# Ledger of designs, part 13: peptides against a protein of PDB entry 6IDX

Target 1, 380 residues: chain A of PDB entry 6IDX
Amino acid sequence: KELAKLSADVTFATEFINMDGIIVLTRLVESGTKLLSHYSEMLAFTLTAFLELMDHGIVSWDMVSITFIKQIAGYVSQPMVDVSILQRSLAILESMVLNSQSLYQKIAEEITVGQLISHLQVSNQEIQTYAIALINALFLKAPEDKRQDMANAFAQKHLRSIILNHVIRGNRPIKTEMAHQLYVLQVLTFNLLEERMMTKMDPNDQAQRDIIFELRRIAFDAESDPSNAPGSGTEKRKAMYTKDYKMLGFTNHINPAMDFTQTPPGMLALDNMLYLAKVHQDTYIRIVLENSSREDKHECPFGRSAIELTKMLCEILQVGELPNEGRNDYHPMFFTHDRAFEELFGICIQLLNKTWKEMRATAEDFNKVMQVVREQITRA

## One batch from the design tools (peptide; made by RFdiffusion4, then SolubleMPNN)

Design b1_p8_7_s3 (from b1_p8_7 with Q2Y)
Fold by OpenDDE base, seed 4:
Structure b1_p8_7_s3 (fold): chain B 380 residues (1-380), chain A 8 residues (1-8)
Amino acid sequence: as target 1 above (380 residues)
Amino acid sequence: TYPISLAF
């Protein structure tokens, strides 16, 4: 207990470390000796002292044994652990993950996000915060393949649901620390969009061109079977498609694929358009047809608008940026849906289309409309 | 202007 208090002092920490004091503390944890009536209290203070000593940055985290890691992970994975031990064990694991890629690998073998979700179902917001912090650390330090797997897994959907129901919709105010961890999780989740945001369309890729053709089909020929599209459209059919791509509001209505060669937002804009067209088909068709029937030069160019809106949303959501330590602005809506970005796009494109009409905008007003829409989104 | 928070 006294050691745990003194370990916060850098002078004491330096001398204690020079005496191999950390090695003694690690061996106490490694021994797992449950024989003492005050074991839990002693262990909680041991873990506190260990954290405070390591936080001085004098000793590398790589000094810890695999046995130590297994003991700490064991305190997090066991259902009947003292809250004080659990909290410190989560913090130790977080620090290990953040400070060492070697320790990350070992920890990622011993614990799963699914095990950490159980610590979100408690009424203790501090435990919830440390559990999310460790999830965030694991997500941040995961290799790209494993990070994508973590995001796509049932665990992530369940994580969002548990956070929504037990943290966000809890009867307790969200503390700053929790709000920060929710912000971090949100940023890390949206950073998975970076690859698609930075992916240029290949105008020669037939599969990517077929997506643009599918957007045209859904808008103008929803009853047509896609199987009957003859690949070699006659010049007359090509001219018809050029008209349709103009009505869709592509900048390059001759070759809409060229509109997706700019990064950002690259292919992510096409993904959003396709999502809207498939999941919210009536909304998509309405937006396109309302603008395709206008002869008054007040048509809202859907294709151009969708691209620039996707870019704007990426900027607002800081896609491709690391989480900022000073930020705590999380949006509860991103925990309500598994495709929250695409749903946000679907809301914002309707807002854009409405704002365009209200402003009686022309193509010359495009940037003004986008600025008004940005302000509407960021004030919401 | 529906807050984005009210749209979900």
Scores: peptide ipSAE 0.009, ipTM 0.625, DockQ to the pose 0.025
Fold by OpenDDE base, seed 2:
Structure b1_p8_7_s3 (fold): chain B 380 residues (1-380), chain A 8 residues (1-8)
Amino acid sequence: as target 1 above (380 residues)
Amino acid sequence: TYPISLAF
């Protein structure tokens, strides 16, 4: 107990470390010896002293044994562990994951995100915070292949549902530390969009061109079965499609695929357009047809607007950026829906279309409309 | 403007 308190002092920590004191603490954990009276209290103070000593940055985290890691992971995975031991064990695992890729690999073999999710289903907000912090650390340090697996729809949906019900809608105010961990989880979740945001469309890829054609079909031929491709000659079709792509508001009316070669937002903009057209078909058709019927130069170019809005949303949400220290701004809406980014796009494209009409904008006002829409989104 | 937080 007194050692745990003194270990917060850097002068004491330096002298205690120089006497191999930290090695003695690690051996106490490694032994697993339950024979002592007040074992749980002694262990909690041992783990506290270990954390406080390691937080000085004097000793490398790579000094810990595999036996030590297994004991700490065991305290997190076992039911009915003391709250104080659980809190310190979560914090130790987080620090190990953040400071060493070798320790990350060993911890990722001993502990599952499912085991950590069980610690979110409690009333103690400190345990919930440390559990999310460890999930975030594991997600941040995961290689790209495993990061996508952690991001698998089932794990994400279950995690989001539990965070929503037990943390955000809990009977307690969200503390600053929890708000930061929710922000970090949000940023790491949106960074999964980075690949699509940086993927250029190949104008020669037929499958990608078929998506653009499907956007045209949904907007203008909604009652036509895709099987009834009219057998009329190739040249009349090309001229007809150029007009339709102009009405859709693409910058390149001849080859709309060229509009998706800019990164960011690359293919992510096309994914958002297709989502809107399939899930919110009435909203999509309304936006396109309202602007396609205008001959007054006040048409809102849907295709160009959707691309630049996707880019703007990526900038606002900091897609591809690492989480910043001291940021605590998380949006509860991103825990309510599995496809929250595409749903946000669907709301913001309607806001953009409304703002364009209210401003009586032309193509020359485009950047000014986008600036007003950015201010509306960031103040909301 | 409805807060984005109220639109979901």
Scores: peptide ipSAE 0.009, ipTM 0.624, DockQ to the pose 0.025
Fold by OpenDDE base, seed 5:
Order: structure tokens, then sequence, then C-alpha cells
Structure b1_p8_7_s3 (fold): chain B 380 residues (1-380), chain A 8 residues (1-8)
């Protein structure tokens, strides 16, 4: 207990470390000797002293043994651990993950996000905070392949549901520390969109072109029996498609693939459009047909609007930016849905279409409409 | 304006 207090002092820490004191603390953890009547209290103070000593940055985190890591991970994975030991063990693992890529690799083998989710189902908000902090650290330090696996995992749906039900909708006010960790998790989750946001469409890729053709098919062929495609020659078909792509509001109505070559938002805009068309088909068809039937120059160009809205949403959500330590603003809505970004896009594209009509906008007013929509989104 | 907060 006294050591844990003194370990916060840099002068004491320096002398104690120079006397191999940190090695003594690590060996106490490594020994795992439950033989003492007050072992849990002694261990909690040992872990506190270890953390405080390491926070001075005098000793590299890489000094810790695999046995030490396994013991700390063991305190996190065991269901009947003292709260004080669990909190400190989560904090130590977080610090290890943040400070060493070598330790990240070892820790990622010893613990699962599923084990950390179990610590979110408790009433103790401090444990919940440390558990989310460690999840965030693992997510931040994961290589791209593992980040995508963490993104696609059933664990994310479960994680979001548990956070929503046990943290956000909990009977307790959210503390600043928890709000910060929820903000960090939100930022890291949206950063998974960065790859698609920075992926240029290849205008020569047939599979990508087939997605644009599917958008056209959903908008205009939904009532047409596929059997009655009139055998009109390839030229009439090309002229029809050019008209349809103009009605869809693409800037390049001859080759809509060119509209997706700019990054950001690249292919992410096409993903949002396809999601809207497949998941909210009636909304998509309504937006397209309401604007495609207008000859009054007050048509809202859906394709252009979808691209610029996707870019705007990426800017608002700070896609590709690192979390800021001074921020604690999170949006509870992003924990309600698996495809929260695409659902947000689906809401915002309807807002854009409404705002366009209310403003009686033309193509010249496009940037003004986008500015009004940005203000409406950021004030909501 | 549906507050984005009410749409989710």
Amino acid sequence: as target 1 above (380 residues)
Amino acid sequence: TYPISLAF
C-alpha cells in the first residue's frame, strides 16, 4: 500500500527501479502464490505499484515476461476475480497494447473481445470503462486484416448491443471517462470505412460497372417483366442507359463510373447507394423517380448528391482521423444498428432531397443545399 | 427536421 503511493513519485520510482524493484513486483505476479490470507489485497497494491512505476516511462514495457502477461490476462479471463485486481489488470493490458506492438501480439493471443464483453455486463462503470479502453487499444493496434475481422465479427453486433443496453441505457449517468471511451470506439469503428473511402472505382472493372447497372435496374426495371426487354439494337440500349444515368443524377451520365474515381469518397459512395437501393428499395425508387420525372430544372441529382453526402458524412464523422484525448462526444445512434453509417446516409439523403425541394433548388444551388444539410446534420 | 437523435 505504501509502495503503491510512493510509486507515483518520479524520484522514488527512479531509485526503486534502479534497485531492480520492478523485477521484484513482476516476480510477485508471476509466482501466482495464493498462499497468503491477504493475497488479493497485496496483489491489488502490487499491480497498482507496477502500473504507477511503468507510467513514468523509465522502463520499457517490453521487459515483461510471457508469464507475467499470462497472469494478467488470467485475472481478466477468470469470472471470480476481485474488482480491484480486475481494474488494474485491464489497465495494465491496455498500457501494454498501447506501448508495444510485440506485447499487442502476445495479448491478442491470450484474450478475446468476447471475454472483454463479459466485463461490460456488470454494474461497475469503472470496469466497463477499462474494458472498453482495452477493446479500443486492441482495435487501434490491430493490423488491417485483424481490424477488418474485428469489424465483421459477430462480436461487434454483440458488443454494440451490450454497450447500448448496459452502458448507454444503463441506470447511471455516463461519466466523462466512459464518454471518452465511447467516442474513441466510435471513431475507430468509422475508420474502418477509410479503405472504401479511399478506393477509386476502376471504370474498366465490369463487376463495379454491374453495381451501377444494378442501381439503374432497381430504379427503372422494378416493374418490368425481365422477359419484355425489347430486342432493340445495342445502340438504342446504350442511348436508353445514358438517359437512365442522367435521370439517376450522375455527373457523367455517359460513364457513371467516372463519378466514383475521386477519393474521398470513392467506392464508399457506391456502397451507400447500393445499400439504400437494396435495403430501402421503396425509399430509393421514390427519391429517384420524384426527381427523374421533373423537367423544371428543380430535379435533385441523386447520384451527385449521394457522392457529396457520403464525403460530407465522412468529414463530419472524422473518417481516417485518430481519436482526440480532449473529446467525449459520441452518438448513441451508432450503437443501435450494424450498418449505422449506411442507415445515417439513408436518413441524410432523404433530408437532402427534402431540403432541395424546400429551397426550390437548381443545379447551381447544389453547394448551398449541401451547406444547409451539413448544418442540419451537425445540429441534430 | 427529424433530429438524427430521434431517427435511431
Scores: peptide ipSAE 0.009, ipTM 0.625, DockQ to the pose 0.024
Fold by OpenDDE base, seed 3:
Structure b1_p8_7_s3 (fold): chain B 380 residues (1-380), chain A 8 residues (1-8)
Amino acid sequence: as target 1 above (380 residues)
Amino acid sequence: TYPISLAF
């Protein structure tokens, strides 16, 4: 107990470390010896002292043994651990993951995100914070292949539902540290969109072209079976499609696939349009038809608007950027839906269409409309 | 307080 308090002092820490004191603490954890009366209290103070000593940055995290890692991981994975031990064990694992790629590899073998989810279902916001922090650390340090697996775990309705119900909608005010970890988790979740944001459409890929054709079909031929999409259209059909792609508001009316070759937002814009068209079909059809029937030069170009809006949303959400220290601005809405980015797009495209009408905008005012929409979105 | 937070 006194050691844990004194370990916060850098002078004491330096002297204690020079006396191999940290090795004594690690061996005490490694031994797992429950033989002492008040072992749990002693262990909690040992872990506290260990953290405080390591936080001085005097000793490399790589000094810890695999046995130590397994013991700490054991305190996180075992049910009915003391709250103080659990909290310190989560913090130790977070620090290990953040400070050492070698320790990350070992910890990622001993702990799953599924085990950490159980620590979100508690009333203790500090445990919840450290559990999210460890999830975030594991996500940050994961190689790209393992990030996809973790992404799949984040895509699991379960983690988001638990965070929403037990953290965000909890009966307690969100502390700054929890808000930061929720922000970090949000940024990391949106960074999964980076691949699609940076994926160029191949104008020669028929499957990708068929998606653009499906957008046309949903907008203009909603009752037509896609199976009846007649193949190689005659020259009259090419001219018809060029008109339809103009009405859809693509910049390249002849080959709309060219509008998706710019990265960002690449294919992510097409994914958003397709999601809107399939999930919010009435909204999509309304937006397209309201603008396609105008002859007054006040048409809002849906295709161009959707691309630039997707790009703008990626910029606002900092897609592809690392989480910034000291930020705590998370959006609860991103925990309410599986396709939260596409739902945000669906709201923002309606806002854009409304703003375009209110401004009586023309194609020349496009950038001004986008600026106003950016301000409307960012006026949190 | 995003006006978008009123839509969800």
Scores: peptide ipSAE 0.008, ipTM 0.632, DockQ to the pose 0.028; fails the geometry check

Design b1_p8_8_s1 (from b1_p8_8 with I4L N6L)
Fold by OpenDDE base, seed 3:
Structure b1_p8_8_s1 (fold): chain B 380 residues (1-380), chain A 8 residues (1-8)
Amino acid sequence: as target 1 above (380 residues)
Amino acid sequence: LAPLSLAF
């Protein structure tokens, strides 16, 4: 206890480390020896002293043994551990992951996100915070392939549900530290959109063009059996498609694929449009048809608006940026739905379409409408 | 976000 308190002092820490004191603490953990009266209290203070000593940055985290890592991971994986031991063990693992790629690799073999989810199903917000912090550290330090696997894992759906039910909808006010970790998790989750945001459409890829054809089909041919597409001549078909792409509000109504060559938002805009068209078909059809009338002066160009809105949402959500230490602005909605970004897009495109009508906007007002919509999104 | 708090 006294050691743990004194370990916060840099002068004491320096002298204690110079005396190999940290090696003694690591060996106490490594031994796993439950033989001492009050072992749990002693271990909690040992882990506290170890963490406080390491936080001075005098000793590299790479000094820790694999046996030490396994013991700490063991405390996190055990169903019945003292709360103080669990808190310190989570914090030690977080610090290990953040400070050493070698330790990240070892920890990522010993601990699963599924094991950490169990520590979210508690009333202790400090335990919940350290568990999310460790998840965030593992996510941040994961290589791109493993980060995508962590993202695709059923664990994320379950993780979001658990966070929503046990943290956000919990009977306790969210502390600043938890709000920060929720913000970090949100940012790291949206950074997975960066690949799609930076992916250019290939105008020559037929499979990508078929997605644009599907957007046209859903908007204008929703009641037509795809088998009965009238086989009349290629030129009439091209002229019809050019008109349909104009009504869809693409900037390049001859070749809409060109609108998706700009990055950001690249293919992510097309993904959002396709999601809206498939999941919220009535909303999509309504927005397109309301802006497909012959009174071209007040048409809200859906295709252009969807692209620029996707870009704006990426900017607002800081897609491709690292989390900032001073921020704690998380959005609860991102824990309510698996496709929360696409759902946000679906809400914001309706807001844009409404704002366009209310402003009685023309194509010349486009940037002004987008600025008003940005303010509406960011103030909300 | 006020429009989002009305939608969710």
Scores: peptide ipSAE 0.010, ipTM 0.607, DockQ to the pose 0.025; fails the geometry check
Fold by OpenDDE base, seed 4:
Structure b1_p8_8_s1 (fold): chain B 380 residues (1-380), chain A 8 residues (1-8)
Amino acid sequence: as target 1 above (380 residues)
Amino acid sequence: LAPLSLAF
């Protein structure tokens, strides 16, 4: 207890470290001594002293043995551990993950997100906060391939459901620390959109062109079999499609693929449009046909609007930016749906279309409409 | 984003 308190002092920490004091503490934990396991309070203070000593940055986290990692991971995976030991163990694991890529790899082998989800099903918000903090650390330090796998895993769907039901809809007020960790998780989740946001469409990629053609098909030929590939279309077919792409509100109605070469939002805008067209088909068709049948110059260009809205949403959500300290603005809606960004897009595109009508906008008013819509989204 | 959260 006294050691744990003194370990917060940099002068004491320096001298204690110079005397191999950290090595003694690590060996005490590594030994799994029946003494420390029988005296939960003594173990909790040992872990506190270790964490406070390491927080000075005098000693590299890479000094930690695999045996020590396994002991700490063992305290997190055991169902009947003292709350104080569990809190300190989660904090130590978080610090190890954040400070060392070598330790991240070892910890990611010993601990699963599924094990950490069990610590969210408790009434203790401090335990829930430390568990989310460790999940966030693991997510932040994961290689790109593993990060996408973590996000798509059933564990993340279950994680969102557990957070929604046991944290957000819990009978307790959300503390600032928890709100920050929920914000961090949200930012890290939306940063997975960065790749698509920065992916340029290749106008020569047939598979990408087929998506644009599918958008046209859904809007105008809902009864037509997709098997009629437009490949060898006569000049009359090309002229027909050019008209359809104009009615869809693409800027380049001759080659709509060119509208997706700008990054941001690149291919992410096309993903949102395709999601809307497939999941909310009636809404998509209504928006497109309502604007395609107008002759009053008040047509809302859907394609252009979808691209600029996707870019705006990425700017509002700060896609590609690291989580900022002191922010705690999380949105519960992002824990309600697996495709929350695309659903947000689907709401916002309807808002844009409504705002365009209310303003009686023309193509010259486009930027003014987008400014009004930005204010509506950010105040909402 | 709070009124948008009422849509979910």
Scores: peptide ipSAE 0.010, ipTM 0.600, DockQ to the pose 0.027; fails the geometry check
Fold by OpenDDE base, seed 5:
Structure b1_p8_8_s1 (fold): chain B 380 residues (1-380), chain A 8 residues (1-8)
Amino acid sequence: as target 1 above (380 residues)
Amino acid sequence: LAPLSLAF
């Protein structure tokens, strides 16, 4: 207890470390010796002293043994561990993951996000905070391939549902520390969109062009029996498609693929459009047809609007930016849906279409409409 | 994001 208190002092820490004191603490953990009547209290103070000593940055985290890692991971994975040991063990694992890529690799083998979810299903907000902090650390330090796998695991309805029901909708006020960890988790989740946001469409890729063609098909051919595709020559088909792509509100009516060559938002805009068209088909068709039937120059260009809205949402959500210290602005809605970004897009594109009508906008007012929509999204 | 807080 006294050692744990003194370990917060840098002068004491320096002398204690110079005496190999930290090695003694690590060996106490590694021994796993439950022989003492006060073992839990002693271990809790040992872990506190170890963490406080390491926080001075005098000793590299790479000094820890695999046996130490396994013991700490064991305290997190074991049922009925003392709360004080669990808290400190989660904090130690977080610090290990954040400070060493080699320790991240070892910890990621010993602990799964699924095991950490169990620590969210408790009434103790401090345990919940440390569990989310460790999830965030693992997510931040994961290589891109594993980060997508972790995202898919986070995209499991279970983790979001647990956070929503046990943390956000809990009977306790959300503390600043928890709010920060929820913010970090959201930022890290949205950063998975960065690859698609920075992916340029290849205008020569047939599979990507077929998505644009599918958007046209859903908007204009959904009521047409596929049997009545008139055998009209290749030129008449190109002219029809150019008209359809104009009605869809693409900037390049001849080759809409060119509208997706700008990054950001690149292919992410096409993903959002396709999601809207498939998941909210009636809403998509309504928005497109309401504007395609207008001859008054007050048509809202859906394709252009979808691209610029996707870009604006990426800017608002800071896609590709690292989490900032001291921020705690999390949005509960992103825990309510699996495809929360695409659902946000689907709500915001309807808001944009409404705002365009209310403003009686023309193509010249496009940037003004986007500014008003940005304010409506961000004030809200 | 309040139009969203009302929609969810």
Scores: peptide ipSAE 0.009, ipTM 0.602, DockQ to the pose 0.026; fails the geometry check
Fold by OpenDDE base, seed 1:
Structure b1_p8_8_s1 (fold): chain B 380 residues (1-380), chain A 8 residues (1-8)
Amino acid sequence: as target 1 above (380 residues)
Amino acid sequence: LAPLSLAF
């Protein structure tokens, strides 16, 4: 207890570390001594002292043994562990993951997200906070190939549901620390969109062009039996498609693929358009047809608007940026749906179209409309 | 009415 208190002092920490004191603490934990296991309070203070000593940055986290890691991971994975031991063990694992890629690899083998989810199903918000913090650390330090797997895993859907039900919809006020960890998890989740945001469309890729053609088909051919396309020559078809791409509001109505060569938002804008067209087909068709039937200069260019809105949403959500310390602004909606970004896009594109009409905007007012929409989204 | 708070 006294050691744990004194370990917060840098002068004491320096002297104690110089006396190999931290090695003694690690060996006490590693030995699994009946003394530490029978005196939960003594173990909790030992782990506190260890963490406080390591937080001074005097000793590298790489000094810890695999036996120590397994012992700490054991306190997190075992049922019926004392709350104080569990808190410190989660914090130690978080710090290990954050400070060492070698320790991350070892911890990722010993601890599953499923085990951490069990610590979210408790009434103790401090335990919940440390569990989310460790999940965030594991997600941040995961190799890029594994991040996508973690995001697609059933564990991620279950994690969101558990966070929503046991944390966000809990009968207790969300503390600042928890709000920060929810913000971090949100940012890390949206950073999975960075690859698509930075992927340029290849105008020569036929499969990517077929997606744009599918957007046209959904908007304009949904009522037309494909059998009744008369054998009008290839040139009339090209001229029709150019008209349709103009009505879709692409900037390059001859080759809409060129509109997706700019990064950001690259292919992510096309993904959002396709999601809207498939999942919210009535909304998509309504937006496109309402603007395509206007003979006045008040048409809202859907294609251009969807691209610039996708870019704006990426900027607002800080896609590709690391989480900032001291931020705690999270949106509960992002824990309600797996495709929350695309759903947000679907809401915001309707808001954009509404705002465009209310402003009686023309193509010259495009940037003003986008600024008003940005203010509306960021105040929400 | 904040559009995000109404949609969810």
Scores: peptide ipSAE 0.009, ipTM 0.598, DockQ to the pose 0.024

